Peptides against a protein of PDB entry 7PB4. Designs and how they scored, part 216

Target 1, 105 residues: chain A of PDB entry 7PB4
Amino acid sequence: KMLNIKEYKEKLLSTLGEFLEDHFPLPDRSVKKKKKNIQESSVNLITLHEMLEILINRLFDVPHDPYVKISDSFWPPYVELLLRNGIALRHPEDPTRIRLEAFHQ
Target 2, 218 residues: chain B of PDB entry 7PB4
Amino acid sequence: DALQMAVGYFEKGPIKASQNKDKTLEKHLKTVENVAWKNGLASEEIDILLNIALSGKFGNAVNTRILKCMIPATVISEDSVVKAVSWLCVGKCSGSTKVLFYRWLVAMFDFIDRKEQINLLYGFFFASLQDDALCPYVCHLLYLLTKKENVKPFRVRKLLDLQAKMGMQPHLQALLSLYKFFAPALISVSLPVRKKIYFKNSENLWKTALLAVKQRNR

## One batch from the design tools (peptide; made by RFdiffusion4, then SolubleMPNN)

Design b2_p17_5_s1 (from b2_p17_5, 7 letters changed)
Fold by OpenDDE base, seed 5:
Structure b2_p17_5_s1 (fold): chain B 105 residues (1-105), chain C 218 residues (1-218), chain A 17 residues (1-17)
Amino acid sequence: as target 1 above (105 residues)
Amino acid sequence: as target 2 above (218 residues)
Amino acid sequence: SEEERAETLVELHLLAE
């Protein structure tokens, strides 16, 4: 049953891929100005799709602690998007951790 | 020069331990303010200082003052704006600073060198419509950014729902009218005919500065 | 809110179909 739900969610996520890419793309980082600005992280940002996948996987792999730590690879606007729309929730005691809320109803 | 030293202070912190940190900070802040209002700041300086203002490195009062003097000499890099939006989402910035940023963004919109990357942030800006404090300014920003490709059924529904919730606000009506222009089939409701598009532009605290910038760049 | 989340999810589902 859990497997079926996971597969369904994965399928849904896959279907949403194009939508997410079209409407919430990563900014083009090609214009790296030489100046070491705080956000000039050499860190590779992940797509929103990948972020959701991580959250889904965590929910299934560790259901008793379904929270994912926000890393430098998490683009802040994506985090905000998920939180604002109730797709994800912050850990009540640790704001650096988020979990997936119900993916479908 | 004095400006370089001031920018360096904000970027790297004080080089020497000063017993009077507040005095030093104020000195450098005044230097930045003075140059910004008189001559404008270079795009590189804005890039540095804008990020600092939104990063939470300094207190809200300092951040506010820095943001208020983000006046370009010529142009603002869109990359700076993208980075700034990222900082807004980190949550180290106050609500008032967020409002100020959007006001700044609208005010300085024409001085941003390119819009392609900013347009990619359309969805994120649109999501900010849910914030009552930001909504008027976000509507204005979206009014400036919206292309036909951005007008989607789900966004139309959200705008209509928002209108149902908050009433027929001028800023929302302006955006809806633009949406109807691009996609009349998606908006079946009749919108009141407004002769003039209304946004809170009269409260632009940069009005004088912007006039000066335009004059210098003629 | 839960309602907002539900609405967002519904919209995403509809768009994905």
Scores: peptide ipSAE 0.022, ipTM 0.773, DockQ to the pose 0.041
Fold by OpenDDE base, seed 4:
Structure b2_p17_5_s1 (fold): chain B 105 residues (1-105), chain C 218 residues (1-218), chain A 17 residues (1-17)
Amino acid sequence: as target 1 above (105 residues)
Amino acid sequence: as target 2 above (218 residues)
Amino acid sequence: SEEERAETLVELHLLAE
């Protein structure tokens, strides 16, 4: 059962790849994050596919603490997309951590 | 100049608005407002101030006033919009600020220099349809952005589900009609024939300013 | 649970369709 789920995970991620790239691509231009009031730095953003992969892997690898820390590589629109659609849930006590959750239709 | 000082204050000034600095804040805010409504703001100024308004750096009242005066002299950079959407998603601004932003985005849509990057945000805007407060304005925005390639079965299903939940809202009907135009095979439901597409008048807040901008750029 | 994880993945798949 576990192996079957893992295989399904890989298949799902593969299938989602094209979909996510087509419908939720990163902007071509770099997103800058302000570290200080004066200086903006470029952050290397990961794809939505990579973000989901991280979340899925965390759920499987650490089911008792399936939360992932939101890093600067997490594009805020992606985070919001996942949260708004019920794909992810914020930690009740730490809003900087999210976990994969059941999708709400 | 006074505008540069004002913009600098918002960019580099105090991290949060303080009661002890209310006079200074008000002075700079009025400076921005005066220039914006009189002459419009440069794209660079809008870039700075728009992000500040959505970053949660200042209080809701200040953010609201800043957004209301995001009037371009000529154009708005699409990069500013992309960054603004990012800040919006951080969730440090109020719901009312989000509504105001979408109203602004619709009102100023024609003044955005390019649409390629904004079109890439289609899915993110679409995801905001489920927010009841945003839905009317997001529908209007999507009406402006939708291309044939955006009309997918899963989005049609989402729109129909939303219609089932909210009823036959004029803004939803408008968007659905556009979807049907691009992909008639995906929408089997008959839509009422409307002579006029109806959206909420998002631009009313900037009606006078928009007229002035158009006159200056003729 | 593993079941919950599987269900979540199914939901993600449905989103992509």
Scores: peptide ipSAE 0.021, ipTM 0.794, DockQ to the pose 0.055
Fold by OpenDDE base, seed 1:
Order: sequence, then structure tokens, then C-alpha cells
Structure b2_p17_5_s1 (fold): chain B 105 residues (1-105), chain C 218 residues (1-218), chain A 17 residues (1-17)
Amino acid sequence: as target 1 above (105 residues)
Amino acid sequence: as target 2 above (218 residues)
Amino acid sequence: SEEERAETLVELHLLAE
């Protein structure tokens, strides 16, 4: 049962991978390295795919507390994208935590 | 100079604890405003101040004033826009600031040095269409950004759904018409033939300044 | 296809229910 769930998750993630990469890529940081600006961060941003993977894994691994803490590796536009599209939901008491959520139809 | 001191103040904060923080703030803000409207700001100055305006470092009133004077002397760096979008999504700025930003972005679109990175943000802008306050301006922005490769069935569906929800809005119709132009097979719905595309006048706030910028850069 | 991917996304949401 667990294997089936994992396989299913992997299949879902793989299917979404190309879509997410094509339509929601990370911005090129090459320009940031050349210009010393205030927001130059050495933080390694994760892909939207990886973010979703984290959220999905948390939901299945810890269903009683399916929330993931937003780290610096979470690109804010990705977080907003997930929230805006109803893919994720903020914790009602802790805005630094989000979980995977169902579509509001 | 006075401008450098002002920008430095906003960037680094006050050097000394001032008993009259508000007076100092106002002084520097006026300095920035005066220079911006008179001569425009350098791309580096816009980079700094734009992010400050959206970071939540200062109050909404201050942020609004800063954003209103983000007038380029020559160009705006696309990197500044990318960073700005990131800050916008952090949620430390007000809804009105977001609206103002998109208005600014549309108004200043031609002054952005490059569009490659902004084009990569297409999906994020598209996702903002569902925000009623942003929708008119986002449609305008997307109208400027949309390429054939961006026109996908799922986006068409979303636009049509949005139209069903909010009605046949001129800005939405304009975007749909562009989509139909690029991919007529995806939009079977007959769109009214419009002689002219109409968007809200986002640049009204900067009309005089923009004219001046264009004149200086001839 | 994008549609298939969209459907997959819907499936993900169903899993979150």
C-alpha cells in the first residue's frame, strides 16, 4: 500500500515536472552575480517540482501535521502561486507553514 | 550628494538615532521625489528603492510614495522587476501597493532594458488574473508579454472561466483576442470585433514624467 | 499534453483531500 502510494506520487510528480519546468522556471541568477545588490542571496532556491514533492511527502508521511515550514529556499512567487491556485494552504495560526490543499471547486 | 544620502538612508537606515525620525524620513523622501520627477532615477537607484518599497521595511504611505517616484532616467533593470515580484509575493506590502506596482510595471514596460526574465514570469502574472483588483492591469501586462508559445489550452480555459465569472470585461476581451490571434483553434467562441483595444490608463500617474523621459532619451 | 498534466494536478489535489 505504501509502495503504491509512493509510486503514484512519483508518477504524478514526473508528469508535472515538465509542465512546471516549462511554465514556472526559476529566474536566471547569472545577472545577480554580476551586480552586487542588496538582495544578492547565496540561498539555493528549489524548483517548484521539489517544493511540491516536499509538500506531498509531508502530507503522506505526517498526515496529522501535514504542514511544511517555509524556508529561504522557497521562492516567494512559488509559494504565492501555490496558495493562489489553491494547491497549498497556509496554517491558520502560523503563516510560515503551508500544506498541500485540494482545489476549491 | 543629497540623492545618495537619501537612497542610503532608505537602504541602510539612519546612521544615528534621530529624535525626529519623521522629519528626516520626509526630507529624504522629498529629495528622491524631486530628483525622480525632475531628472529620473538611475537604474541602480530604482533597483534599491523599488525593493525597499515592496519589502515592507517602511509603512504603506512611504512605500506608495517611493513607488510613485520610480521614474527612470533611462532604463529599468529587468532584474529589479524580478526581485520586485519576489517581494510582492512575500506579502509584506498592501494590496494597493500591488496594484500600484502592476500599474507601474505596465507604464514603465518600455523602459525595462530586457524582457527575457520577465517573460519567464509569465505564469506567475497569469496566476494573478484571479485577483479582481489586479486583473485589469495583469491583462494589460500579459497583452504586452504574450507570445504564441504562451497560449496553451489550460490558460484558455482559465481565461474563459474567468470571463464566465466576471463577465466580458474589455481588458479580458483584449487578452482573449490576442490569444485567438495566436491560436485560433483554441478559441471557438466568437469574439466581438473591436476596432480598438482598451485598457485602463495605467500610465496616467506618470504621464508627464514619461513624456519627459522619452524626450530626454531621444 | 498540458491537459493531461492539468488532470494530474487535479489528482494531486484530490489526494490532498
Scores: peptide ipSAE 0.022, ipTM 0.791, DockQ to the pose 0.050
Fold by OpenDDE base, seed 2:
Structure b2_p17_5_s1 (fold): chain B 105 residues (1-105), chain C 218 residues (1-218), chain A 17 residues (1-17)
Amino acid sequence: as target 1 above (105 residues)
Amino acid sequence: as target 2 above (218 residues)
Amino acid sequence: SEEERAETLVELHLLAE
């Protein structure tokens, strides 16, 4: 049963990877316009695929507390996308934490 | 100058503890408004102020007024738009501010210097179609952005489903018609032949200002 | 809505198939 879940997870992530990369790519921050005052947030943003992977892994690794803290590496549009589509849910008491909605159908 | 001081106030906060914070705020806001409507704002000023308006740093009333005066002297940087969309997704601004932003984005679309990065945000804009308040303006934006490569079966399905839910809205029909133009094989449903594409006039708020901008840049 | 969530989940599952 665990193997089937893991395999399903991997298959899901693999299939979504290409789709997400094509349709929800990160913006190219490389437009270094040298203008001084734009605090280039030096924070490396992760892909949507990586975000989902983190959320899925947390669900499996810590099922009793499946919430992940939103970090600076989480691009806000991705977070909003996941929340808006019901893929993720905010913690009821801590809005800085989100979890994957259980695919347990 | 007065504008620099005003922008600095919004960006960094007051330099000195003002006895009347509200009066100072209003003074600077009026300064920005006056310059914006008379001459337009530089791209750098828009970059700063647009982010402030969407960051939740100030109240909704202030944010709304700032956003309404985001009028370019010449161009708007696409980077400003990308950052703005990010702030919009943080959820610190009101629904009305979101609507106003999309109206602004449509109205100012031709003044954005480049579209390459904005085109990459296509999927995010598309995801906002489900918001009833945003839908008319997002459809208009998507109508401006849509390329053949954006027309995918899953998006067609979503649009058709949305039409089933909300009815045959003019803005949705306009977008569907464009989709059918690019990919007729994906849309089997007969769409009413409309002679004119109809969207809500998003530019009405800035009509006079936009005319002035065009005249200055001729 | 729960319905929208369910639909999205279904879509994701369908994409994963």
Scores: peptide ipSAE 0.022, ipTM 0.796, DockQ to the pose 0.075

Design b2_p17_5_s2 (from b2_p17_5, 6 letters changed)
Fold by OpenDDE base, seed 3:
Structure b2_p17_5_s2 (fold): chain B 105 residues (1-105), chain C 218 residues (1-218), chain A 17 residues (1-17)
Amino acid sequence: as target 1 above (105 residues)
Amino acid sequence: as target 2 above (218 residues)
Amino acid sequence: SELEKAEKLVELQILAE
């Protein structure tokens, strides 16, 4: 039963990858002309697929505390998209933490 | 330069030692407003001030005033818009600020230097259609952004569902008509032939300033 | 296809709002 769940998880993530890339790609920040003084926060943003993978993995690995801390690699529009669509939920006491909701069916 | 001092004030924040913080803030805000409405702002100034207005650094009243004076001298950087959309999603701005931003974005759309990255945000804008306060302005924005590649079956279904919920709104009909133009096979429903596309006049807030910008760039 | 199912699931989640 556990093997089937892991396999299902992997298949789900693989199938979502192309869809998410097509419909919700990251903006290319590389076009920033090197103007010297803007501390371009060198923070590498992760893809929506990677974000979902993190959330799904946390739910499976730590089901009693399935919350992930929002890092600077989390693009705010992705976080908002997940929350608005009921795919993720914020921790009731800590708004910096989110968990997966709907993909566990 | 008075404008540089004003922009610097908003960027760096108030210097602790000023006893009359409110008067200083008002002075700098008026400076920005005066220059913006008379001459427009440079792309770099808009980049700085737009981010400040949406970051939640200042109160809603100040943010609203800053956003209202985001008038370009020539162009707005696409990067500034992408950053702005990111700030909108952080949740530190008010609902009224979000509405004002979308109105601004529609009004200033032609002055944005490039659209490639903004087009990548199509899915996020489309997701905002569910917000009743934003829906009219988002429809207008999507009308400007929509390409054939964006017209997907699930988006058609969503638009038809919205129409079923809120009725035959002019802004929604305009967007649906564009969708039908790009993908007639996806929309089997006969849309009323509207002779005139009608959106809420978002540009009214900046009408005089926009005319001046267009005249200077000709 | 499993891809179509996943797309439908995502679509359904987006629509179930």
Scores: peptide ipSAE 0.030, ipTM 0.783, DockQ to the pose 0.033; fails the geometry check
Fold by OpenDDE base, seed 4:
Structure b2_p17_5_s2 (fold): chain B 105 residues (1-105), chain C 218 residues (1-218), chain A 17 residues (1-17)
Amino acid sequence: as target 1 above (105 residues)
Amino acid sequence: as target 2 above (218 residues)
Amino acid sequence: SELEKAEKLVELQILAE
């Protein structure tokens, strides 16, 4: 049963990867340039796919505390997208932490 | 099954002919309570019982007890929550039942299967912020539901007005901080950078039950 | 199951589009 879950996870991530790369590309670096005062924090933004991978991995690896801390690498619109679509939930006591929504069957 | 008989009793209502209506009611209520706390309830059972608890079919004491045992075995249907909110609009439930419902909704939020329809009820929940008894729990619910699209100037104004009236309540500050995160241009007021968001989670009536549900669904 | 959760996640992403 555990092996099947891992294989399924990998298949899911691969399928999502192709989909997300096509439909949710990272914004071109040019969009950050227009607001002058944000210090060029050299923080590389991660893809939506990578973000989901982190969330999924956390859910599988640490199911009792499936929350991931939002880092500067998390593009805020992607965080919002996940939350908006019910894919992720904010921690009830820490807005800097999100988890994958537990679709309990 | 004892649970099926109990749920059926609440659904169909008390048969007029039973001389021992109160004893029968108590028996079935205890059955539901016992199963809910031990094993949780199926989504269908929650759908039926939650609707009953908010419909005004039974007295406040019974409704309160039913609502307290709305513990899922696995999931809660979003439709059940939408129906429940519809009953809140009808106003047949007591103020205490409303408070308990919002507490329940926050506590069980992660077990609700979908959030799309609940998110559409955002405006309704937001309107309930004006109720002082509901405000802390509604803020917590809104904190869980709020999307960037929900952060509108009129809602910001209402929250600031509430803050002016009620003072700097931790639950209001939490929600305002989230609003500022989504729409910093709409909130000119310097909010204290509170690193820790505090909602009254300490009074979670279902803490033990929720832990048990999470353990069973691993 | 964790599997079912993942499937629902995919479905939700498709619907968000």
Scores: peptide ipSAE 0.027, ipTM 0.348, DockQ to the pose 0.088; fails the geometry check
Fold by OpenDDE base, seed 5:
Structure b2_p17_5_s2 (fold): chain B 105 residues (1-105), chain C 218 residues (1-218), chain A 17 residues (1-17)
Amino acid sequence: as target 1 above (105 residues)
Amino acid sequence: as target 2 above (218 residues)
Amino acid sequence: SELEKAEKLVELQILAE
C-alpha cells in the first residue's frame, strides 16, 4: 500500500513537473548584471514543483502539523499562485506558514 | 547630485538622527519627482525605486508617489519588472498600489528593454484575472503579451467562465478576440465583431511624460 | 487514499487554471 502511494506520488509529481515548468518557470535571474551591490540575495529559489513536493511531503509526514514555513527560497509569485488558487492555505495565526489544502471529498 | 542623495535616502532608509524625518522625506521625494518628470530616470534608478515602492518600506502615500514618477529616461529593465511582480506577491503593498503598478506596466510596456522574462510571467498575470480590480488592466497586459503558445484550452475555459460571471466586458472581449485569432478552433463562440479594441486608458497618468520620453529618444 | 485524492485534486486545480 505504501509503495503504491509512493509510486503514485512520484507519477503525479512527474506529470506536474512538466506542466509547471512549461507554464510557471522561474525567471532567469542569470542576467549577469555587473555586481552592483544590490544584495542579490544569493538565495536559490526552488521550482514550483519542488515547493509542491515539500508541501505534499509535509502533509504526509506530519499530518497533525502540515504547515511549512515560507523560506527565502520560496518565490513569492509561487506562494501567491498556490494561495490564490486554493492549492495552499496560510496558517490562521502565522502568515509565514502554509499548508497544502486538504481536499476533503 | 541631489538625485543620488534622494535615491540613497530611499534605499538606505531614514537616518535615525534626523529630527525632521518628514521634511527630509518630502524633500527627497520632490527631488525624485522633479527629475523623473523633467528628464526621466535611469534604468538603475527605476530598479531601485520601483522595488522600494512595492516593498512596503514606506507608507502607501509615499509608495504611490514613487510609483507615479517611475518614468524612464530611456528604458526600463525587464529585471526590474520581474522583481516588482515578486514584491506584489509578497502582499506588503496596497490593492491600489497593485492597480497602479499594472497601469504603469501597461503604460511603460514599450520602454521595457526585453520581454522574454516578462513573457515567462504570463501564467501569473493570467491568474490575476480573478481579481476584479486588476482584471481590466491585466487583460490589457495579456493582450500585449499573448502569443500563440500561451493560448491553451484551460485558459480559454477560464476566460469564458470569467465572461459568464462578469458579462461581456470590453477588456475580456479584446483578449478573447486575440485568443480566437491565435486558436480559432478553441473558441467556438461567435464573438461580436468589434471594430475597436477598448481598454481603460492606463496611459493617462503618464501621457505627457511618455511623449517627452519619446521625443528625447528620437 | 485521502492523500491520493489530494494529489489528484492539486493536479486538477493546477490543470484547471
Scores: peptide ipSAE 0.029, ipTM 0.751, DockQ to the pose 0.039; fails the geometry check
Fold by OpenDDE base, seed 2:
Structure b2_p17_5_s2 (fold): chain B 105 residues (1-105), chain C 218 residues (1-218), chain A 17 residues (1-17)
Amino acid sequence: as target 1 above (105 residues)
Amino acid sequence: as target 2 above (218 residues)
Amino acid sequence: SELEKAEKLVELQILAE
């Protein structure tokens, strides 16, 4: 049963990876170039796929505390996308933490 | 089915001819309560009963009892929630019923099938922050609903004004912290980095029921 | 359920489409 879950997880992540790379690319750092605010240049943004992977992994690894802390690497529009579509939920006590929506099975 | 008869009674209203209207009402109410707490209610049943509870068709005591047993078996329809909010706007329900509704909405938030239309009601919920009795629960609801697009300068001003009037309430601080997260440039005030956001435990009324729902849906 | 997760992912796919 656990092996099947891991395999399913890997397959899911793999399938999502190709899709998300094509449809949800990271904003070209080029668009941020016009506003010279120097400080934004140093944070490596993660892909939506990587965000989902982190969330899924956390849910499986720590099911009793499935929340992930939003880091500066999390592109805010992608966080909002996940929240808007009910894929992720905010922690009731910490706005900086999100979890994968427990699809109430 | 006893539940269908009970729901039908509330939907159609008391048939004039029944001599013992109060006993009949109590019987049907108990039927709904028993089923709701044991098994939960279907989305259709919640749609009907929630609408009734907020329409002012029955007295406050009955409405309160109905609302307390709006426990889903699986999901709550977003449309039911939108209709419910529309009744709140009409103002035929008591203040206590409004408070209970917001508590219910927060407690049942995860069981609502869609959020798109509810998100459009953001402005209506935000306006309810001015009600001192509703404010803690509305803050919690807004905390769940708030998107970057909702964080506007005028809303920031209103929240800060509210904080000035009410003091540094935990629920208000929680919402402000979220606003600062989405729009740090709009909130220059140093908010105490509260590691823990404390909302009133709205779920307490339904804690056992929610656990049961989650267990059934596993 | 894994199925519901898959459904949500499918919904994401549909939305991206």
Scores: peptide ipSAE 0.026, ipTM 0.348, DockQ to the pose 0.077; fails the geometry check

